# Designs tried in a protein design run: peptides against a protein of PDB entry 3HUF. Part 31

Target 1, 320 residues: chain A of PDB entry 3HUF
Amino acid sequence: MWIIEAEGDILKGKSRILFPGTYIVGRNVSDDSSHIQVISKSISKRHARFTILTPSEKDYFTGGPCEFEVKDLDTKFGTKVNEKVVGQNGDSYKEKDLKIQLGKCPFTINAYWRSMCIQFDNPEMLSQWASNLNLLGIPTGLRDSDATTHFVMNRQAGSSITVGTMYAFLKKTVIIDDSYLQYLSTVKESVIEDASLMPDALECFKNIIKNNDQFPSSPEDCINSLEGFSCAMLNTSSESHHLLELLGLRISTFMSLGDIDKELISKTDFVVLNNAVYDSEKISFPEGIFCLTIEQLWKIIIERNSRELISKEIERLKYA

## One batch from the design tools (peptide; made by RFdiffusion4, then SolubleMPNN)

Design b2_p30_1_s2 (from b2_p30_1, 13 letters changed)
Fold by OpenDDE base, seed 5:
Structure b2_p30_1_s2 (fold): chain B 320 residues (1-320), chain A 30 residues (1-30)
Amino acid sequence: as target 1 above (320 residues)
Amino acid sequence: KKEEEEKKKKEEEEELEKKAEEEYKKELEE
């Protein structure tokens, strides 16, 4: 989201969130959803127009800002952004930091981009929330992205967490739920005057972890917890692969259970399967190897003695 | 000391805005 602050108390000492939309900026406007009052006698009554676009799909992957358009409203002294005079037709900016100078005002408006990108693991929830979140200047998507700051967990009561949720947790993404999204949607008017009134996602995340025994106390408890072990997996989801890498596993990939030869077994401590393959092929598992699902693996890795638990299961099958 | 520094900063900011206002008015009359 875009946040503005200013020097010399010209914004009344407050930080303001700018959502996608159009704002008239000047000394003789009243603060509302479409106006920004600037307290200076050295600017025009109506000085500039700010237009913030909704996020693009690219912004979700890059964590880049919503496009920020500035137009001078035919003022005598003009408008500058980053020491450059705004052109007659207006200019568009994709920089994360904008120093905006209005007329002869000695103080600048500082606009900065606070990155917030929300990943969904459920396409139905994305379809429900994407439009509203985009109107807050929040990029949204389904795919993993290095720019993602938040991950929406689907609260199905009594369901196991998804691989996406497991991976989001280990990569230190703030896990949120639909209750937080609902709260975000309601605060749009209240945050106009005070950007500090933005809901704390970290408190939501703490509450999710505290109330769900499927999470370890921290990602650090699981990261590299299986260092020195080796696994084989079906070449399935990228998230599953990345999850196993974060556990510190050496990973071999195979296309079918028939590709698991004696050589692979000799180099592999256990085989990770998806639920569908595990359930369908459990009768045809290779002899002498420990096969488990990612969900079963997760239940082991959240335990304090995860290495000992896995070692015992490996030994049980080697000596059987 | 901190309150005096904050007061001094505010007085300096008010002086800067006053000078800018005077310049703005002067250039409007030209």
Scores: peptide ipSAE 0.312, ipTM 0.832, DockQ to the pose 0.081
Fold by OpenDDE base, seed 2:
Parts: sequence; structure tokens; C-alpha cells
Structure b2_p30_1_s2 (fold): chain B 320 residues (1-320), chain A 30 residues (1-30)
Amino acid sequence: as target 1 above (320 residues)
Amino acid sequence: KKEEEEKKKKEEEEELEKKAEEEYKKELEE
């Protein structure tokens, strides 16, 4: 989201969130959803127009800002952004930090980008929420992104958490739910004049983790917890591979269960399968190797003695 | 000391805005 602050109390000492939309900026406007009052006698009554675009798909992957357009409203002394005079037709900016000077005002308006990118695990929830979140200047998507700050957990009562949720937890993404999204949608008007009123996702996250026994106490309890072990997996998903890497596993990939030969078994402590393959092929598992699902592995990993549990299971099947 | 420094900073900011207002008015009358 874009946030503006200013020197010399020209914004009344307030930090303001700018959502996607158009704002008239000047001395003789009243603060609302489309106007920014600047308290200076050295600027025009209506001085500039700010236009913030909705996030692009690229912004979701890069964590880049929504495009910020500045137009001078034919003022005598013009408008400057980052010490450059704004062009006659207006200019567009993709920098994360903007210093905006209006007319002869000695004080600068500082605009800065606060990164927030929401990943969804469920395409139906993305379809439901994406439009509303984009109108808040929040990029949204389904695919993993290095810019992702928040992850929406799909709550199905009595179901195991998804691989996406497991991976989001281990990469230290803030896990949120539909209740937090609902809250974000309602606060839009209340946060216009005070950016500090933006709801904290950490409280929602703490409540999710506390009330769900499928989560460990912290990501740090699981990261590299299986260092020194080796696994093999079917080439099914990138998220599954990245999850196993965060556990500290050495990973080998195979294309079919028929590719599990004596050489692979000799180098591998266990085989990780998805639920569909595990349920269909459980009768055909190679002898002398421990096969488990990602969900079964997760149940072991969340235990305090995970290394001892997995070692015992590997030994049990090597001597069976 | 902090309150005196904040008061002094505010007085300096008010003087800067006053000078800018005088320049703005002068250039509007030209």
C-alpha cells in the first residue's frame, strides 16, 4: 500500500494510506476518499492530482508498488517529484519512495510503499477476494512468490492442512484466514486519515496457530530438523520439493514407482508420495523402503522428537 | 531540553513557511 507522510505539519501530523484511486491535492480541499488537504499558503488551492493504479500481476511477483501518477494542475510554480519537475501531461512513477514538492512549499510530502502480497491456496477464494484486495492496492495470486507476505489458509473442518499451508508456515509467511480478509474489507474508510489503524495480521496468525494442533510451535522447530536424511519423491509439485528442502532433506526425484531400483533404495532413507499415489500403489511398494505421504511426514515433523520417530520407522522397515 | 529542542524546531519551521509565503505572494503580484 502507498503511505504518505510530510514535514512541517502540512499533513496535520498524520500518516495517510492512499488506496488505488484519484486524489485532488491542494490547500482548499477537504480530506476525504478523493481529496488530500495540504496546510500551506505556498501552494495552489487545487495544486496536483495523484492517481494510484490497481496492482499488476507483475507487482505480485516483484513486490513492486502500484503505479503512482502525478499531474500538476497548471500551477504557477509546478510540482516536483524526486527533485524533477513533473511534465506538462503528468508523469508515472514505479519507485518505492517519492519526495513530492508542491509549489514553493519548503516541506516535502514523502510517499513510501509498504509491501503486502497475499497468496491464496484455493482458486475459489482468490476469485472471491481478489477484486476487493486489489482495490486496497494489495497484489494477489495462487503461485508461490518471493514477495508473498501473507497466505490465506483454506479452513475445511476436520481436514489436514495443505502442502501450501505447510510451506507458507515454514517460509515464515503470515498465515491468515477469511476473518482477516473480512476485517481488511471493512476498515478501508477508517484508515484513510490514520495508517496506524491498519489491522495487524499477527494477532490473527497467533490465534490460528494456537487453535490448530496441526501446527508446530514455531517454523524454527521444523526448519532443517531432518538435516542428514535423504528422501525420494515423485516430480509432482514445486511446493512439495521446496517444503522438503526447508526440512533439510537431500532430495532425489523419480518419474514413476517403477524407477525405484536397488540403487535409489541404497541412497534413500524414505520415499515421499502424494495421497493419490500412496492410496493407489500401497500394495506395490518396493520391499525394504519406508514410503509415506507428505501429510504423514508432517505429523512426524510437528512432534518434538521428530528425528527419533523417523529413525525408528526407517530401521523398522529396513529389518522387516 | 527535548521540549526546548522541539519548540525551537517548530519556530524554525514556522519561519521557513513564512518566508515561502512571502516569496509566493511576491511572485504572484509580479
Scores: peptide ipSAE 0.309, ipTM 0.831, DockQ to the pose 0.082
Fold by OpenDDE base, seed 4:
Structure b2_p30_1_s2 (fold): chain B 320 residues (1-320), chain A 30 residues (1-30)
Amino acid sequence: as target 1 above (320 residues)
Amino acid sequence: KKEEEEKKKKEEEEELEKKAEEEYKKELEE
């Protein structure tokens, strides 16, 4: 989200979130959802227009800012952004930090981008929330992204957590739920005058982890927990691969169960399969190979003695 | 010391804004 602050008291010492929308900026406007009062006699009554666009799809993957447009409202002394005079038709900015100078005001309005990017595990939840979150200047999507700061867990009662949720947890993404999204949506008016009133997602995350036995106490309990083991992986997602890497596994990939030769068996401790292949092929698994799903692996990983549990299961199948 | 520094900073800021206001008015009349 865009946050503005200013030097001196020209913004009354307050920080403000700028959501996507249009703002008239000047000394003789009243602060509201479409106006920013600047306390300076060295600026015009109506000096500039700020327009913040909704997030693009690219912004979701890059963590880049919503486009920030600045237009001077035909003032005598103009408007500058990053020491450059704003063009007559206005200019658009994609920099994360903007120093905005209005007229002859000696103090700068500092606009900075606070990255918040929400990944959804469920397309239905994305469809429900994306519009509202985009109107807050929050990029949203389904695919994994290095820019993701938050992850919306799908709460299906009685189901295991998804691979996406597991990976989000291990990569230290803040896991959130619909309750946080509801709260975030209600704060829009209160944060106009004070950007510090943004809800803390960490409390929501702590509550999710505390109340769900499918999570370890910390990501650090699982990261590199299987260092020294090797696996072979069949028909898994990129997220599944990254998850296994974060566990410290050496990973080999293959395209079919028929590609599992004696050499591969000798080099691998276990085989990771997707649910569909596991369920369909479980009768045809080669003897002496420990095959499991990621969800089955996760159930072992969350245990404090995960290495011992994996070792025992590997040994059981090698001598069977 | 911190309160005195903050007061001094505020006085310097008020002086800067006053000077800018005077320059702004002068150039509007030109």
Scores: peptide ipSAE 0.312, ipTM 0.833, DockQ to the pose 0.082
Fold by OpenDDE base, seed 3:
Structure b2_p30_1_s2 (fold): chain B 320 residues (1-320), chain A 30 residues (1-30)
Amino acid sequence: as target 1 above (320 residues)
Amino acid sequence: KKEEEEKKKKEEEEELEKKAEEEYKKELEE
């Protein structure tokens, strides 16, 4: 989201969130969803137009800002952004920090990008929320992204957390739920006057972790917890691979259970399967190898003695 | 000390804005 602040009292000492939309900026306008009052006698009554675009698909992957357009409203002294005069037709900016000078005002409006990028685990939830979140200037998507700051999990009582949720937790993404998204939707009017009223996702996250026994106390308890072990996995998802890497595992990939030969078994401590393959092929598992699902592995990883538990299961199957 | 520094800063900011207003007016009349 874009936030504006200013030197001196020209913005009444307040920070303001700018959502996607168009704003008339000047001395003789009233603060609302489409106007920004600037308290200076050295600017025009209507001085500039700010236009913030909705996030692009690229912004979801890069964590880049929504495009910020500035147009001078034919003022005598013009408008500058980052010490450069705004062109006659207006200019567009993708920098995360903008210093905006209006006319002869000695004080600068500082616009900065607060990164917020929300990944969804479920396409139905994305379809429900994407439009509203994009209107808040928040990029959204389903695929993993290094720019992801928040991850939406569904509140399903008694369901196991998904691989996406496990991975989001380990990569230190703030996990949120539908209650936080609902709360975000209510803040739009109040943040016009005070950007500090934006809800903190960390409180929601703390409550999720506290109330769900499927999470360890911290990501650090699980990261590299299986260092020195080797696994083989079915080449199905990138998220599953990245999850196993964050556990510190050496990973071999295979395409089918038929590709699990004696050589692979000799180098592998256990095989990680998806639920569909695990359930369909239970009878045909190779002898002398420990096979488990990611969800079964996760149940072991969240335990304080995870390394001992894994070692014990590996030994049990070698001597059976 | 902090209150005196904040008051002094505010007085300096008000002087800067007043000078900018005077320059803005002068150049509007030219």
Scores: peptide ipSAE 0.309, ipTM 0.831, DockQ to the pose 0.081

Design b2_p30_2_s1 (from b2_p30_2, 9 letters changed)
Fold by OpenDDE base, seed 2:
Structure b2_p30_2_s1 (fold): chain B 320 residues (1-320), chain A 30 residues (1-30)
Amino acid sequence: as target 1 above (320 residues)
Amino acid sequence: EEEEEEKKKKEKEEEEKEIEEFAKEQEKEE
């Protein structure tokens, strides 16, 4: 989201969120959803127009800002951004920090980008919420991104958490639910003049973790917890691979169970399968190797003695 | 140095005057 602040009293000491939309900036405008009053002697009644675009798909992957357009409204003293005069037709900016000088005002308006990117685990929930979140200047998507700050958990009562949720937890992404998205949608008007009123996702996250026994106490309890073990992975997503890497596993990827020979069994502690392959192929598992699903592995990992549990299961099947 | 300081002071006083005249013009159009 874009936030503006200024030195002195030119913005009345307020920190303001600018959502995607158009703003008229000047001395003789009233502060509202489309106007920003700036108090200085050299500022025109209507001085500049700010236009903030909705986030692009690229902004979701980069954590880049929504495009910020500035146009001078043919003023006596002009407008500058980052010490450069704004062109007659206006200029567009993709920098994360903007110093906006209106006329000969001794103080600048400082605009800065606060990064917030929401990943969804469920495409139906993305389809439902993406438009509303984009109107808040929040990039949204399904794919993993290094810019992701929040992850929307799909709540199905009595179901295991997804691999996406497991991975989001281990990469220290703030896990949120539909209740937090509803809250974000309702606060839009209340946060216009006070950026500090933006809801904190950490309380929602703490409540999700506290009320769900499928989460460990912290990501740190699980990160590198299986260091020194080796696994083979069959028919898995990229998120499944990254999840196993965060556990500290050495990973070998294979296309079929038929590729598991005696040499592979000698180098691999266990095989990780998806649920569909595990259920269909359980009769055809190679002798002398421990095969499990990611969900079964997760149930072991969340236990305090995870290394001892997995070692006992590996030993049990090597000598069976 | 004194002539350059006096020139800068005069330019600043002229700029402050221009801003004050503009502010008064904007108040009269209300």
Scores: peptide ipSAE 0.326, ipTM 0.822, DockQ to the pose 0.955
Fold by OpenDDE base, seed 3:
Structure b2_p30_2_s1 (fold): chain B 320 residues (1-320), chain A 30 residues (1-30)
Amino acid sequence: as target 1 above (320 residues)
Amino acid sequence: EEEEEEKKKKEKEEEEKEIEEFAKEQEKEE
């Protein structure tokens, strides 16, 4: 989201969130959802128009800001952004930091992009929340992105956490739930004048981790915890592969259980399968190899003695 | 250097006058 601040008292010493929308900026406007009052002798009654676009699909992958358009309203002293005069038709900006000078005002309005990009674990939750979050200037999506700052976990009582949730946790993404999204929706009007009223996602995250025994105490407890072990996995999902990499595993890929030859078995400590293959093929597993699901692996990884537990299971099946 | 400083001072004084005239014009339209 865009936040504006100013030097001196021209914004009454407050930081303001600018959501996607259009704002008239000037000396003789009242502060509201579409107007920004700025008081200086050189500022026109109606001086500039700010237009913030909704996030693009590209912004979800890049973590780039919502496009910020500035138009001068044919003022006597003009408008500058980053020391450049705004063009007669207006200019659009994708920089994360903008210094906006209205007329000959000795103080600049500093606009900065606060990065927030929310990944959803399922399409149903995305469909429910995406429109509202986009109207807050928050990019949303389903696919993994390096720009992802937050991950939405579904509140299903008694369900195991998904591979997406496991991976989001290990990559140090802030895990949030629907309660945080609801809270965000209520604050929209109050944060117009005071950006400090924006709810802290870290409190929500701390509560999720504290109240769910399926999470380890920290991502650091699991990252590289299986360093030195080798696994084979069915070439199914990129997220599963990245999750196993974060555990420090050496990974081999195969296309079918029939491709698991003696050579692969000799180099592999265990085989990771998806739930569908694990449940359908339980009877046809190769002898002498430990097969497990990612969810079964996760249950071992969250234990303090994960390396000993894995070693014991590998030994049990090699000598059975 | 003195001539450039005097020029800059004069330009600043002219700018301040222009701003003050503009401010007075805006007050008359209120």
Scores: peptide ipSAE 0.329, ipTM 0.825, DockQ to the pose 0.953
Fold by OpenDDE base, seed 1:
Structure b2_p30_2_s1 (fold): chain B 320 residues (1-320), chain A 30 residues (1-30)
Amino acid sequence: as target 1 above (320 residues)
Amino acid sequence: EEEEEEKKKKEKEEEEKEIEEFAKEQEKEE
């Protein structure tokens, strides 16, 4: 989200969130959802137009800012951004930090991008929330992104956490729920005057982790916890691969259970399957190898003695 | 150095006058 602040009380000492939309900036405008009053002698009644675009799909993957357009409204003293005069037709900016000088004002409006990029675990929740979040200047998507700062967990009562949630947790992404999104939607009007009123997602995250026994105490308890073990991964998502890498596993990828020969079994500690393959092929598992789902692996990983538990399961099946 | 300082001072005083004149003009259009 874009936040503006300024020195010398030209913004009345307040920080403001700029949502996607158009703003008239000037001395003789009243602060509202589309106007920003700036108090200085060299500033025109209507001095500049700010236009913030909605997030692009690219912004979701890069964590880049919403495009910020500045147009001077044919003012006496002009408008500058990062010490450069704004062109007659306006200029567009993708920098995360903008110093906007209106006229000869001795103080600049400082615009800065607060990175927030929300991944959703399921398409239904994305469909429900994406429009509202995009109108807040928050990029949203389903796919894994290195720019992801927050992850929306699907709360199905009594279900295990998804692979996406597991991976988001290990990546140290802030896990949030629908309650946070609801709260975020209600503060839109209040944060116009005070950007500090933006809800802290870390409180929501702490509450989720504290109240759910499916999470370890920290990501650090799980990261590299299986260093030195080797697995074969079959018909698993990219997120599952990255999750297993974060556990410190050596991974071999295969397309079918038929690719598991005696040589592979000799070099592999266990096989990770997706739920569909595990349930359908349970009777046809290769002899002498431990096969499990990623959800079953996760249940072992969250235990303090995960390495011992895995070793016992491997031994049990080698001697069975 | 003194001539450059005096020039900078005059330029600043002229700029301040231009700003003040502009501010007064904008107030009269109300």
Scores: peptide ipSAE 0.331, ipTM 0.826, DockQ to the pose 0.915
Fold by OpenDDE base, seed 5:
Structure b2_p30_2_s1 (fold): chain B 320 residues (1-320), chain A 30 residues (1-30)
Amino acid sequence: as target 1 above (320 residues)
Amino acid sequence: EEEEEEKKKKEKEEEEKEIEEFAKEQEKEE
């Protein structure tokens, strides 16, 4: 989201969130959803127009800002952005930091981009929330992205957490739920005057972890916890692969259970399968190898003695 | 150096006058 602050008292000492939309900026406008009052002698009654675009799909992957358009409203003293005079037709900016000078005001408006990108693991929830979140200037998507700051967990009561949720946790993404999204949607008007009134996602995340025994105390408890072990997996989701890498596993990939030869078994401590393959093929598992699902693996890795638990299961099957 | 400082001071005083005149014009149109 865009946040503006200013030096001195020209913004009344407050920070303000700018959502996608159009704002008239000037000395003689009243602060509301479409106006920004700036108090200085050289500022015109209606001085500039700010237009913030909704986020693009690219912004979700890059964590880049919503496009910020500035137009001078034919003022006596003009408008500058980053020491450059705004062109007659207006200019568009994709920089994360903008110093906006209105007229000859001795103080600048500082606009900065606070990155917030929300990943969804459920396409139905994305379809429900994407439009509203985009109108807050929040990029949204389904795919993993290095720019993602938040991950929406689907609260199905009594369901196991998804691989996406497991991976989001280990990569230190703030896990949120639909209750937080609902809260974000309601505060849009209240945060206009005070950007500090933005809901704390970290408190939501702490509450999710505290109330769900499927989470370890921290990602650090699980990261590299299985260092020195080796696994084989079916060439499935990228998230599953990345999850196993974050556990410190050496990973071999195979296309079918028939590709698991004696050589692979000799180099592999256990085989990771998806639920569908595990349930369908459990009768045809290779002898002498520990096969488990990612969900079963997760239940082991969240335990304090995860290495001992895995070692015991490996030994049980090697000596059987 | 003193002449350049006096020139900069005059330019600043002229700019401050221009801003003050503009502010007064805007108040009269209200």
Scores: peptide ipSAE 0.330, ipTM 0.824, DockQ to the pose 0.932

